# Ledger of designs, part 189: peptides against a protein of PDB entry 6MBK

Target 1, 240 residues: chain A of PDB entry 6MBK
Amino acid sequence: GFEMVNFKEEGFGLRATRDIKAEELFLWVPRKLLMTVESAKNSVLGPLYSQDRILQAMGNIALAFHLLCERASPNSFWQPYIQTLPSEYDTPLYFEEDEVRYLQSTQAIHDVFSQYKNTARQYAYFYKVIQTHPHANKLPLKDSFTYEDYRWAVSSVMTRQNQIPTEDGSRVTLALIPLWDMCNHTNGLITTGYNLEDDRCECVALQDFRAGEQIYIFYGTRSNAEFVIHSGFFFDNNSH

## One batch from the design tools (peptide; made by RFdiffusion4, then SolubleMPNN)

Design b2_p22_6_s4 (from b2_p22_6, 9 letters changed)
Fold by OpenDDE base, seed 2:
Structure b2_p22_6_s4 (fold): chain B 240 residues (1-240), chain A 22 residues (1-22)
Amino acid sequence: as target 1 above (240 residues)
Amino acid sequence: METLPKITMPDGKEYYAVLHSL
């Protein structure tokens, strides 16, 4: 019992439509609904993927192109999800000149410039690939592939990609998880796991949520995530 | 081969931990 809502200060999030109890499984997303590297391989991008070493080596880029192809496809299964994604991001790729100038005085400038350079190089490479490769001719990107498109897709993936097991559990793959990734974040414990037997992502409530309240999840800083994983899942009854 | 960390969910079963990107 939740709904997507546009919160004024936080953007899109999930709101409870009924009372949800702590530890209750309130949200699950089957693999079939995920955008994964595998779904990218099985999409219109598949033929190009099979021939391009960078797409094969970099799952995040494969997801970015998958996202762009599906966005450009009116009948895409993921249109409802894609339409909920931000049109722009607060990532370094969107920094204005003043923000970049400010960063020149910080240690972060080298990382920002590196990201800019890498993204620009990737765009230039794939622009050429899309224009010249035979397997790119039928991509919906063929006549409309701008840097703005690419930075959006890269930023979308960067901010929303998740590691999940492959269907057989033998490897790790990357996925975008619709609905679930709309949850805004709070401090707490990891409450999301992938159920391989049922082949779905499962999220349990971090705390009690009343009808009408926004549902938050813990994003899990790497350090905190490691701690939680090692310490186990625990709900403090006093966590309000 | 990267292994995903596992967590025990409230149902008592082990799951692969899913971490949201920042």
Scores: peptide ipSAE 0.541, ipTM 0.934, DockQ to the pose 0.559
Fold by OpenDDE base, seed 5:
Structure b2_p22_6_s4 (fold): chain B 240 residues (1-240), chain A 22 residues (1-22)
Amino acid sequence: as target 1 above (240 residues)
Amino acid sequence: METLPKITMPDGKEYYAVLHSL
């Protein structure tokens, strides 16, 4: 087993409660526990989702609003997960003036400003939607939707979203994967896959972990070359 | 239609690879 622990330098992570062997399936998360675009559609956000083309087209934004709605819901099933999320991130949306000034000398500044402007525009759009759309009236964030809220949600999704198959395997959707995404990063091989037959995310241990040790995973990258290099398992098809 | 990469897990079965966001 494992337990959630707040590590001093790394924040929340998972700690082994017993010895775990390399390649052992130690963690699985059924679809019903995931925050997905589909769960967003089935939530209080559903009516608005069905009427807003941006939410429909941008799964990451749908997840961001789903996250905000659930955060604002005291009885949300995902409250324990949401409470483990960072309050702030190191994404460009959180860059301080000094960091931005440093980047002014780099080619990255254009991308940072673009991301900031896009996020601000999205916020302005959805602020208006939430204020005026009939299906937004019952959203728990109706009277409390700030840029800081939106920035947080977008950053949470940006740093934690995962591509998984839909239940029927016909399409790709986006998911936040509680418990699993609490594993901190180490160098190694990709050890997580989605089991469509059992409809769950499965993670096997990258290495041996002794009781009391932090459990790390390799986050991987989405490029073909990096995926091949960092996949410790047979690689058949990569669309990245 | 977007396809997900497949990996073979230690159990010998194929899974859709799940990559943590950076």
Scores: peptide ipSAE 0.548, ipTM 0.934, DockQ to the pose 0.536; fails the geometry check
Fold by OpenDDE base, seed 1:
Structure b2_p22_6_s4 (fold): chain B 240 residues (1-240), chain A 22 residues (1-22)
Amino acid sequence: as target 1 above (240 residues)
Amino acid sequence: METLPKITMPDGKEYYAVLHSL
């Protein structure tokens, strides 16, 4: 087994409660425990989702709003998960002026400013939507929707969103994977896969972990070449 | 249609790869 622990240097992570062997399936998360675009659609956000073009077009934004709605809901099933999330992030959205100035000398600056601008525009748009749309009236965040809230939610999703298959396997959707996403990073091979038959995310141990040791995973790279080289996994020809 | 990469897990079965965001 494992337990969630706040480590001094890494923050929250998972610690082995027993010896875990390499390649052992030690963690699985059923779809019903995931925060997905589908769970967003099935939540209090559903009516607004059904009428807002941006929420429908951008699953990551749908997840961000889902996260905000659930955070604002005292009885949310995901409260224990949400409470484990960082209160702030090292994403560019949290960069101070000095950090941005430093980045001006880098090739990344254009993307950073684009992200700032887009996030600000999205916030302004949704602020208006929340204030004026009939289906927003019952959202628990209506009276507490600040830029800081939105920045947090966007950053949470940005750093934790995962692509998984839909229940029927016909499409790709986005998910936050509680507990699993608390594993901190180490170098190695990708050891997490979605089991569509059992409808769950499965993680096997990258290496041996002794009782009391932190469990690390390899986050992987989204580069097709690196993914194949390191994992021996394969992409379909049209896979990204 | 968007496709997901597949991985072979230790059990020898194919799964959809789940990549943690960075």
Scores: peptide ipSAE 0.557, ipTM 0.935, DockQ to the pose 0.538
Fold by OpenDDE base, seed 4:
Structure b2_p22_6_s4 (fold): chain B 240 residues (1-240), chain A 22 residues (1-22)
Amino acid sequence: as target 1 above (240 residues)
Amino acid sequence: METLPKITMPDGKEYYAVLHSL
């Protein structure tokens, strides 16, 4: 077992409540508990989604609006998850003027400015949509949709979105994975896979964790995932 | 079609690799 804990330096994370062995399946999250593009389509956002080309084309934005709608819904199933999300992020959208000035000497400044401009444009677009579109009348955020809300939602999705298969495995979709995404990062190998047969995300322990220890996962990169796929899930020899 | 990489989990089954966003 595990529990969610607020660690002083790392924020929320998962702590083992018992000894967990390496390779043990300690955490699984069924599709029905995920926030996905599909769940967004099936939510109060669905009617607007069906008529807005940007929501349809950009799954990350669909998830952002899904988050905002669910956050604004007191009875949302995902309220416990949403309440665990950071209120602010270390993403470029939250950079202060001094941080931006520091980056002006770097190539990163172009990406930062691009992200700022894109996010601002998206907000302006959707602000108008929410105010004027008939299907937006049902959205709980209609009377409260600020740039700060949008920035938060976009940043939440950007830092937490995952690619998973659709139910039939025919396509890739985006998902937020509650509870699992609370695991903080350590170096290692990818230990999370989507079980399409049981339709759930499964996480196995990267290492032994004792009761009371924080459970870490390796977030990985695409390159690292490819390496793991080619080299095997677990290296028999820890010598790598 | 975008394909997800597959990994073999300890149970010996193939899964779609799930990467946490950074």
Scores: peptide ipSAE 0.541, ipTM 0.934, DockQ to the pose 0.531

Design b2_p22_7_s1 (from b2_p22_7, 13 letters changed)
Fold by OpenDDE base, seed 3:
Structure b2_p22_7_s1 (fold): chain B 240 residues (1-240), chain A 22 residues (1-22)
Amino acid sequence: as target 1 above (240 residues)
Amino acid sequence: SEKIEKYFKEKKLFPISLHIVK
């Protein structure tokens, strides 16, 4: 009922190939297609994850490393998804010096500096881990782990991570949702949920979409502060 | 800054939590 299209102003998005009615289930993504903390644990990253306290404590960082490992793996199942991700982001981690100076007059400056400092510290820590830890030797990123790589992965996860239930529904975990996250944003209500019985993400149409129209979803209302907090970058892990 | 304006205005931030459908 939809196709990927490159829209001139908005970049990649989804276009309806048929008429879609409001509240119609038009898109679903089974758990097996998601990039999750669990899939990270079950990947080549698993041995390192099992021995690194920070990876275990911070699911967003685990996802970032999972994303980097899969990107560096030519035969990764997620290669088609990874190729759709932006190469750069408009997040504070990509702000130039002049942009940061402009923010000095705002309350956001503290959050921006905190995020930058935390990301830099995390990179320095994991650079050392990747160089010295025995379980890092088999990682496809072993000889290619730059700050730019880490910044990209962290920003990808920060902008795209979702909370979903575990398979048994006992706790919440983090997931990237391929295909679904190609939908561009519009104002409205959240129309995406996780169906535990069918073990899949489900998206219903916010409104009627005609064949040939772009399909939009509502990302929710987030403050910049909430965004930074939920990305885990406010956690000054003094573990470094 | 176009980046700042885009970051603050377009809020292309996916939902952190999905509604659990039972």
Scores: peptide ipSAE 0.114, ipTM 0.619, DockQ to the pose 0.080; fails the geometry check
Fold by OpenDDE base, seed 1:
Structure b2_p22_7_s1 (fold): chain B 240 residues (1-240), chain A 22 residues (1-22)
Amino acid sequence: as target 1 above (240 residues)
Amino acid sequence: SEKIEKYFKEKKLFPISLHIVK
């Protein structure tokens, strides 16, 4: 087993409560626990989603709004998960002026500015939508939707989104994977797959972990984590 | 900056594209 622990320097993580062997299936997360584009469509956001082409076209934005709606809902099933999320991120959207100024001498500056510009445009668009669209009236964020809210949600999704198969396995969709994403990152091999038969994410241990040790996983490319479909796992060095 | 160092270390810059049809 494992338990959630607040590690002083790393924030929330998972700690082994028993010895876990390498390649042991120690963690699984059923689809019903995931925050997905489908769960967004089935939430209070659903009516707006059905009428907004951007939400329909951009699953990451749909997840961001889903996250915001659930955060604003005291009785949300995902409240325990949301409470584990960072309040701020070390992403470019949170860079201070001095940090951005430092980046002006680097090749990354164009990407940073692009991200700022796009995020600001998205916020402005959706602010108007939330204020004027009839289906936005039921959203818990109707009267409280700031750029900081949007920046947080976008950053949360950007850093935590994963590609998983749809229920029928015919296509891929985006998901936040609670509990699993509480594991802090280490270099290694991808050890997570999606089992369609059992309709769950499955994670096997990257290495041996002793009771009391923090459990680390390798996220690979975090925004586009690769999963093995069905019951299989692949162990590939997906270095950044 | 710790943020910059972390950014470059993790390479977690994901451009977001918005296409609004008017």
Scores: peptide ipSAE 0.024, ipTM 0.549, DockQ to the pose 0.028
Fold by OpenDDE base, seed 5:
Structure b2_p22_7_s1 (fold): chain B 240 residues (1-240), chain A 22 residues (1-22)
Amino acid sequence: as target 1 above (240 residues)
Amino acid sequence: SEKIEKYFKEKKLFPISLHIVK
């Protein structure tokens, strides 16, 4: 029903390979394909996670480290997804000096500075953890953990994290949703939900898309990024 | 700058929340 395409101006996106009708369930992503706090716990990061209070308290940081560990793992299941992620972001952490100076004239400067300080503090903390904690010795990033790595991972998570229910539906957790987050943004309504019965993210078409057209979704409060198709993504011709 | 404009327009600092479909 769709394919990954590198669009000239928008970067990677999804293109319809057939006509897709509005409200048609054209894309779903099972939980097993998501990068979640739970998958982080079940990864090589798990032992460290179980011992570090910040990783436990901040799911976004857990995802960031999960992303870094998987990126550093050549055989990671998520390599195809990770390779589609931007190398740099338009987040405040990547602002140039002139851009920051411009922000000094705005009220946003406090948020930017806060983000800078927090990110730097987190990096410094985890640098020490990675260097000293016994459970960090097995991490693939043990010998190569730079601020740039951390900035990238944090920015990746910040721009791509989603709230989804836990498997039992008892609470909310954080997830990166491969393939789905490859859809570029358009104005509209959120058309993505999590189906607990089938344990998957489900995306219905915002509008009709003809074969050959780019498929857009409404991110809500998210920004756009680059994307790769991974095996295990499904489509259905049934509309809700 | 383009980055600033995109930041403010797209609210890149915020995650999306999925609707729970039951």
Scores: peptide ipSAE 0.053, ipTM 0.569, DockQ to the pose 0.069
Fold by OpenDDE base, seed 4:
Structure b2_p22_7_s1 (fold): chain B 240 residues (1-240), chain A 22 residues (1-22)
Amino acid sequence: as target 1 above (240 residues)
Amino acid sequence: SEKIEKYFKEKKLFPISLHIVK
């Protein structure tokens, strides 16, 4: 009922191939197709994850590294998804000097600087880890881990991470949801949920969409204060 | 800037919490 389209202004999005009615379940993504902290643990990153406290504590960073590892893996199941991701983001980590100067008059400037500093520190830390840790030797990114790579991965996760239940529903984990996250944003209500019985993300249409129309979803709204508090980083409930 | 405005309008840096459907 939909197709991937590269829209000139919005980039990749989903377009309806048929009429979709409001509240119709038009898109679902099984857990096995998601990039999750669990899939990171089960990947080539798993051994390093098991020994790095930051990866364990910060599921978003685990996802970022998972994303980088999979990107560097030609045979990765997620290659088609990763190829749809932007190469650059309109996030604070990509702001130019003039853009940062513009923010100096705003309360957001502190957050921008904090995010930049934190990201830089994390990169420096993980650069060392990748170079020295025995379990990093098999990572496909070992010889190609730049700040730009890290910035991209972190930004990708920050802009696309979702909280979903674990398979048993006992806890919350983080996931990237391929295909679904290509839907561009509009105002409205959250129309995506996780069906534990069928173990899949389910998205119902926010409104009627006619064949040929772009399908939009509502990502939700967060305050700047929430950004300050969380900085887009979430601690993994599985942290030891 | 356009980037700043886009950033703050889209709020995409915030994770989406999906509702659990039973």
Scores: peptide ipSAE 0.047, ipTM 0.564, DockQ to the pose 0.072

Design b2_p22_7_s2 (from b2_p22_7, 13 letters changed)
Fold by OpenDDE base, seed 1:
Structure b2_p22_7_s2 (fold): chain B 240 residues (1-240), chain A 22 residues (1-22)
Amino acid sequence: as target 1 above (240 residues)
Amino acid sequence: SKSLEEYFEKNKWFPISLHIVK
Protein backbone atom coordinates (compact mmCIF):
# COMPACT_ATOMS: atom_id res chain seq x y z
CA GLY B 1 0.00 0.00 0.00
CA PHE B 2 3.00 2.33 0.31
CA GLU B 3 6.64 2.70 -0.64
CA MET B 4 9.63 4.62 0.61
CA VAL B 5 10.51 7.61 -1.51
CA ASN B 6 13.15 10.28 -1.25
CA PHE B 7 11.30 13.51 -1.80
CA LYS B 8 13.38 16.46 -2.91
CA GLU B 9 12.49 18.92 -0.21
CA GLU B 10 11.26 16.70 2.58
CA GLY B 11 13.74 13.85 2.35
CA PHE B 12 12.54 10.32 2.87
CA GLY B 13 8.82 9.76 3.15
CA LEU B 14 6.10 7.28 2.31
CA ARG B 15 4.10 7.35 -0.88
CA ALA B 16 0.85 5.54 -1.43
CA THR B 17 0.94 2.82 -4.08
CA ARG B 18 -2.84 2.55 -4.05
CA ASP B 19 -5.76 4.59 -2.92
CA ILE B 20 -5.97 4.67 0.85
CA LYS B 21 -9.14 5.74 2.59
CA ALA B 22 -9.35 7.81 5.71
CA GLU B 23 -9.18 5.72 8.89
CA GLU B 24 -7.88 2.73 6.96
CA LEU B 25 -5.20 0.73 8.74
CA PHE B 26 -2.41 1.08 6.23
CA LEU B 27 0.68 0.69 8.42
CA TRP B 28 1.64 -1.46 11.37
CA VAL B 29 4.96 -2.17 13.02
CA PRO B 30 5.43 -5.19 15.29
CA ARG B 31 7.32 -4.76 18.55
CA LYS B 32 10.14 -6.93 17.28
CA LEU B 33 10.99 -4.27 14.71
CA LEU B 34 11.11 -1.41 17.20
CA MET B 35 14.19 -0.01 18.82
CA THR B 36 13.24 0.02 22.48
CA VAL B 37 14.84 0.26 25.87
CA GLU B 38 14.30 -3.47 26.09
CA SER B 39 16.06 -4.15 22.81
CA ALA B 40 18.90 -1.97 24.07
CA LYS B 41 19.11 -4.07 27.21
CA ASN B 42 19.18 -7.21 25.09
CA SER B 43 21.90 -5.88 22.78
CA VAL B 44 25.65 -5.57 23.15
CA LEU B 45 24.86 -2.60 25.36
CA GLY B 46 23.14 -4.83 27.89
CA PRO B 47 26.04 -5.55 30.21
CA LEU B 48 26.95 -1.88 30.47
CA TYR B 49 23.31 -0.95 30.93
CA SER B 50 23.11 -3.28 33.88
CA GLN B 51 26.02 -1.51 35.54
CA ASP B 52 25.34 2.16 34.78
CA ARG B 53 22.73 4.00 36.80
CA ILE B 54 22.27 6.77 34.27
CA LEU B 55 21.46 4.37 31.46
CA GLN B 56 19.02 2.62 33.74
CA ALA B 57 17.37 5.83 34.87
CA MET B 58 17.16 7.51 31.49
CA GLY B 59 15.64 5.32 28.84
CA ASN B 60 16.12 7.96 26.19
CA ILE B 61 19.88 7.89 26.72
CA ALA B 62 19.75 4.13 26.54
CA LEU B 63 18.03 4.50 23.18
CA ALA B 64 20.67 6.95 22.05
CA PHE B 65 23.45 4.52 22.81
CA HIS B 66 21.47 1.69 21.32
CA LEU B 67 21.18 3.70 18.14
CA LEU B 68 24.91 4.43 18.11
CA CYS B 69 25.85 0.82 18.72
CA GLU B 70 23.60 -0.40 15.94
CA ARG B 71 24.86 2.28 13.58
CA ALA B 72 28.38 1.08 14.21
CA SER B 73 27.37 -2.53 13.53
CA PRO B 74 27.48 -3.37 9.82
CA ASN B 75 25.20 -6.36 10.24
CA SER B 76 22.64 -4.62 12.43
CA PHE B 77 19.05 -5.40 11.62
CA TRP B 78 18.29 -1.71 11.87
CA GLN B 79 20.84 -0.55 9.32
CA PRO B 80 18.18 0.13 6.69
CA TYR B 81 16.30 2.25 9.19
CA ILE B 82 19.36 4.08 10.43
CA GLN B 83 20.31 4.98 6.88
CA THR B 84 17.05 6.87 6.52
CA LEU B 85 17.74 9.09 9.50
CA PRO B 86 18.92 12.64 8.92
CA SER B 87 22.59 13.35 9.37
CA GLU B 88 21.72 16.63 11.05
CA TYR B 89 18.69 18.03 12.81
CA ASP B 90 17.03 21.36 13.43
CA THR B 91 17.38 20.92 17.17
CA PRO B 92 19.16 23.49 19.34
CA LEU B 93 22.25 21.29 19.43
CA TYR B 94 22.69 22.05 15.74
CA PHE B 95 21.92 25.76 15.84
CA GLU B 96 24.32 27.89 13.89
CA GLU B 97 25.72 31.22 14.93
CA ASP B 98 23.01 33.19 13.19
CA GLU B 99 20.29 31.27 14.98
CA VAL B 100 22.01 31.66 18.32
CA ARG B 101 22.56 35.34 17.66
CA TYR B 102 18.90 35.76 16.91
CA LEU B 103 18.01 34.15 20.21
CA GLN B 104 20.37 36.28 22.27
CA SER B 105 17.64 38.84 22.74
CA THR B 106 15.08 36.23 23.80
CA GLN B 107 14.49 33.92 26.72
CA ALA B 108 15.22 30.94 24.50
CA ILE B 109 18.94 31.60 24.67
CA HIS B 110 19.05 30.20 28.17
CA ASP B 111 17.54 26.94 27.01
CA VAL B 112 20.03 26.68 24.17
CA PHE B 113 23.00 27.23 26.42
CA SER B 114 21.63 24.84 28.99
CA GLN B 115 21.15 22.11 26.43
CA TYR B 116 24.64 22.60 25.03
CA LYS B 117 26.19 22.45 28.45
CA ASN B 118 24.20 19.51 29.71
CA THR B 119 24.71 17.47 26.56
CA ALA B 120 28.42 18.14 26.70
CA ARG B 121 28.50 17.02 30.31
CA GLN B 122 26.69 13.83 29.44
CA TYR B 123 29.12 13.18 26.63
CA ALA B 124 32.09 13.69 28.92
CA TYR B 125 30.62 11.29 31.44
CA PHE B 126 29.91 8.55 28.95
CA TYR B 127 33.20 9.04 27.15
CA LYS B 128 34.92 8.19 30.39
CA VAL B 129 32.59 5.25 30.96
CA ILE B 130 33.24 3.87 27.50
CA GLN B 131 36.99 4.22 27.96
CA THR B 132 37.22 2.71 31.41
CA HIS B 133 34.29 0.41 32.13
CA PRO B 134 34.98 -3.30 31.60
CA HIS B 135 31.63 -3.91 29.96
CA ALA B 136 32.30 -1.19 27.41
CA ASN B 137 35.15 -3.10 25.79
CA LYS B 138 32.87 -5.01 23.45
CA LEU B 139 31.00 -1.95 22.28
CA PRO B 140 31.67 -0.95 18.69
CA LEU B 141 32.01 2.61 19.98
CA LYS B 142 35.05 1.86 22.10
CA ASP B 143 37.53 3.48 19.75
CA SER B 144 35.20 5.94 18.05
CA PHE B 145 32.86 7.97 20.19
CA THR B 146 32.78 11.68 19.45
CA TYR B 147 30.59 14.49 20.64
CA GLU B 148 29.15 14.66 17.14
CA ASP B 149 28.10 11.04 17.46
CA TYR B 150 26.41 11.72 20.75
CA ARG B 151 24.78 14.92 19.54
CA TRP B 152 23.36 13.06 16.58
CA ALA B 153 22.03 10.20 18.65
CA VAL B 154 20.51 12.50 21.25
CA SER B 155 18.85 14.56 18.56
CA SER B 156 17.60 11.46 16.79
CA VAL B 157 15.96 10.20 19.94
CA MET B 158 14.72 13.65 20.91
CA THR B 159 12.84 14.00 17.66
CA ARG B 160 11.68 10.43 17.22
CA GLN B 161 11.16 8.74 20.58
CA ASN B 162 7.68 7.54 21.41
CA GLN B 163 5.99 6.09 24.45
CA ILE B 164 4.56 2.61 23.98
CA PRO B 165 3.28 0.03 26.43
CA THR B 166 5.41 -2.82 27.68
CA GLU B 167 4.45 -6.28 26.47
CA ASP B 168 2.20 -6.86 29.46
CA GLY B 169 0.73 -3.39 29.24
CA SER B 170 1.58 -2.61 32.84
CA ARG B 171 4.09 0.13 32.11
CA VAL B 172 5.26 2.44 29.37
CA THR B 173 8.61 2.33 27.66
CA LEU B 174 10.36 4.33 24.96
CA ALA B 175 10.69 3.29 21.35
CA LEU B 176 11.87 4.40 17.97
CA ILE B 177 9.39 3.18 15.41
CA PRO B 178 10.98 2.34 12.06
CA LEU B 179 8.95 2.84 8.90
CA TRP B 180 6.25 4.70 10.79
CA ASP B 181 8.49 7.63 11.59
CA MET B 182 9.35 7.93 7.92
CA CYS B 183 6.01 9.59 7.38
CA ASN B 184 6.35 13.31 7.16
CA HIS B 185 4.16 15.48 9.31
CA THR B 186 1.04 17.48 8.73
CA ASN B 187 -1.49 19.11 11.00
CA GLY B 188 -4.31 16.91 12.12
CA LEU B 189 -5.14 14.22 14.60
CA ILE B 190 -2.95 11.52 16.03
CA THR B 191 -4.04 8.35 14.28
CA THR B 192 -1.54 5.92 15.76
CA GLY B 193 -2.12 3.48 18.57
CA TYR B 194 -0.64 0.34 20.02
CA ASN B 195 -2.44 -2.95 19.69
CA LEU B 196 -1.40 -5.13 22.61
CA GLU B 197 -3.30 -8.14 21.32
CA ASP B 198 -1.21 -8.19 18.18
CA ASP B 199 1.74 -6.47 19.87
CA ARG B 200 2.21 -3.83 17.21
CA CYS B 201 1.93 -0.15 16.49
CA GLU B 202 -0.97 0.63 14.21
CA CYS B 203 -1.49 3.71 12.09
CA VAL B 204 -4.67 4.60 10.28
CA ALA B 205 -4.84 7.13 7.50
CA LEU B 206 -5.47 10.71 8.55
CA GLN B 207 -7.28 11.39 5.30
CA ASP B 208 -7.85 9.92 1.89
CA PHE B 209 -4.68 9.45 -0.11
CA ARG B 210 -4.63 8.64 -3.77
CA ALA B 211 -2.09 6.41 -5.41
CA GLY B 212 1.09 8.37 -5.90
CA GLU B 213 0.46 10.84 -3.09
CA GLN B 214 2.75 11.27 -0.13
CA ILE B 215 1.31 9.95 3.09
CA TYR B 216 1.38 12.41 5.95
CA ILE B 217 0.59 11.82 9.58
CA PHE B 218 0.35 13.97 12.65
CA TYR B 219 2.71 13.20 15.50
CA GLY B 220 1.43 15.87 17.82
CA THR B 221 4.58 16.97 19.51
CA ARG B 222 7.82 16.23 17.71
CA SER B 223 8.85 13.66 20.27
CA ASN B 224 7.38 11.40 22.93
CA ALA B 225 4.18 10.72 21.09
CA GLU B 226 1.66 8.88 23.19
CA PHE B 227 -0.08 5.79 21.93
CA VAL B 228 -3.48 4.57 22.99
CA ILE B 229 -3.62 0.92 23.93
CA HIS B 230 -5.96 -1.53 22.22
CA SER B 231 -5.82 0.10 18.80
CA GLY B 232 -7.06 3.37 20.18
CA PHE B 233 -6.08 6.77 18.92
CA PHE B 234 -5.28 9.98 20.68
CA PHE B 235 -6.93 12.91 18.97
CA ASP B 236 -5.86 16.48 19.36
CA ASN B 237 -6.05 19.54 17.17
CA ASN B 238 -2.78 21.08 18.24
CA SER B 239 -0.73 22.65 15.50
CA HIS B 240 2.32 20.77 14.51
CA SER A 1 6.99 28.43 9.98
CA LYS A 2 7.18 28.31 13.74
CA SER A 3 9.43 30.67 15.60
CA LEU A 4 12.34 29.32 17.55
CA GLU A 5 10.66 30.43 20.73
CA GLU A 6 7.58 28.44 19.88
CA TYR A 7 9.74 25.43 19.24
CA PHE A 8 11.19 25.56 22.73
CA GLU A 9 7.85 26.06 24.40
CA LYS A 10 5.75 23.53 22.56
CA ASN A 11 8.05 20.64 21.80
CA LYS A 12 9.12 17.99 24.23
CA TRP A 13 12.85 17.79 24.51
CA PHE A 14 15.19 15.02 25.37
CA PRO A 15 15.37 15.05 29.13
CA ILE A 16 18.80 16.16 30.23
CA SER A 17 20.14 15.06 33.55
CA LEU A 18 21.79 17.79 35.55
CA HIS A 19 23.18 15.29 38.00
CA ILE A 20 26.13 13.34 36.70
CA VAL A 21 28.08 11.10 39.01
CA LYS A 22 31.82 11.68 38.61
Scores: peptide ipSAE 0.024, ipTM 0.496, DockQ to the pose 0.032
Fold by OpenDDE base, seed 5:
Structure b2_p22_7_s2 (fold): chain B 240 residues (1-240), chain A 22 residues (1-22)
Amino acid sequence: as target 1 above (240 residues)
Amino acid sequence: SKSLEEYFEKNKWFPISLHIVK
């Protein structure tokens, strides 16, 4: 009941192809379509993942590298999704000099610098890993791993990562949710959950949408990751 | 692409910071 559309100002979004009623389950994304830490482990990144403590400890970084590896793979299943992602972000890692100077007068500067420092350190670490680790030799990014690549991947994950349950529901893992994260933001309430029985992410309509209208969802008061962690997906509630 | 003002208006929070694990 929807189609992908490139809107002029908002970029890619979803447009209703039929009338959708409020609270109607109009969008679901099976686990197999998600980019998860588990899919990263099962990808070309798997061997390196199994040998690198940071990748193992930090699922968000694992997702970032998973995203980079899949982006560098022409035949990746997720190419259609990756092509919908912004090439640049308006997050602090992309701030220009004037923006940084402005932030120097604000309380945000410490967090921005911290993010810069952390990201740079991570890049330096993984650059060395990719250059020297035997299990990195077959990675599609082996010959091309720039800070810009890493910055992009990190920013993509930071803005789009979600917490979802594992298959057995025993714990949580991190995921990028294709199609769903294409919905642009509007004011409202979260209407997305995870259905463990059907093993899929489910989104119900925030309001009535007529055929031809853009479908909006509420991102929450934080980033997707933060919102999901704090208020989004719960084991005991598969929809909100 | 967006102005700083637009950023702060839309994003009253920072993305999750990534930390290197020791």
Scores: peptide ipSAE 0.030, ipTM 0.481, DockQ to the pose 0.029
Fold by OpenDDE base, seed 3:
Structure b2_p22_7_s2 (fold): chain B 240 residues (1-240), chain A 22 residues (1-22)
Amino acid sequence: as target 1 above (240 residues)
Amino acid sequence: SKSLEEYFEKNKWFPISLHIVK
């Protein structure tokens, strides 16, 4: 019912190949296709994860390293997805001096500096871990772990991480959702949830789309977008 | 270390964007 298209102004997006009605389930992504904290634990990163308390405590960092490991793996299942990700982001970690100076006139400057400082400290810590920990020797990024790599992975996760239920539904975990996150953003209601019975992300159409039209969805806040779990769809204010 | 873990947990990062970033 849809196809990937490179739009001139928006870049990659999804286009309807048939008429889609409002509230129609047009897109679903099974858990097995998601990049999650659990898939990170079950990957080549697993042994290191099991012995590093920071990775265990911070699922977003675990996802960042998972993304880096899979990017460095030519045979990774997620290579097609990773290749669609931007090489650079419009996040504070990529701000130039002039942009930072402009932000000094806003209340955001404190958060920007904090994020930059924290990210740098995280990199320094994990650089040491990767250089010295025995289980890091098996990682494809062992000899290629720069700040630029970490900055990219962190920014990718920041802009694309979502909260979904664990497999048993008892807790929430973090996930990157391939295919779904290719949809461009518009204002409206969140129309994406997680179907635990079928163990998949489900997206219903925000409005009617005719064949040939670009499909837009509402992300709300991009970071840690919270999926509706069996409670219907709701409006979330976009802070971006 | 325990202290480092606590530090990182308290400093969990979220994106700050002035634009919709994809």
Scores: peptide ipSAE 0.025, ipTM 0.582, DockQ to the pose 0.025
Fold by OpenDDE base, seed 4:
Structure b2_p22_7_s2 (fold): chain B 240 residues (1-240), chain A 22 residues (1-22)
Amino acid sequence: as target 1 above (240 residues)
Amino acid sequence: SKSLEEYFEKNKWFPISLHIVK
């Protein structure tokens, strides 16, 4: 087994409570525990989702709003997960003036500005939607939707979204994977996949871990990870 | 509007995690 621990510097992570052997299936997360576009559609966000073309077209934004709605819901099933998420991120949306100034000498500055501009535009759009759309009236964030909220949600999704198969395996959808994404990163091979038969994300140990040791996994860069059915992840920067 | 939707589709954000080393 494992337990959630707040490590110094690294934040929350998973610690082994027993010896775990390499290639042992130590962690699995059933679909029902994932935050997905489908769960967003089935949540309080569902009615608005069904009426807003942007939410429908951009699953990542749908996840962002799903995350915000659940965060604002005291009885949300995902409250324990959401509480483990960072309050701030190292994404460009959180760059300070000095950091931006430093990047002015690089070509990356254009990407940073574009992301900031796009995010701001999205916020402005959805602020209006939330304030005016009838199906937004029941959203718990209606009276509390700031740019900081949106920035946080976007960054959360940006850094943690994964592509997983739909239940029937015919398509891919986007998901946040609780517990699994708590594992901190180490160099190695991807040891996570999706088991469609059992309808769960599965992670096998990259190496031996002794009781009391932090469990690390390799998940590459924090981007949209794509599950390979029964084989593991591969990373694709396919932003949905 | 279609224009807005097209804009959003065209300008989907990509994950960017840049570490600035000063």
Scores: peptide ipSAE 0.024, ipTM 0.548, DockQ to the pose 0.023

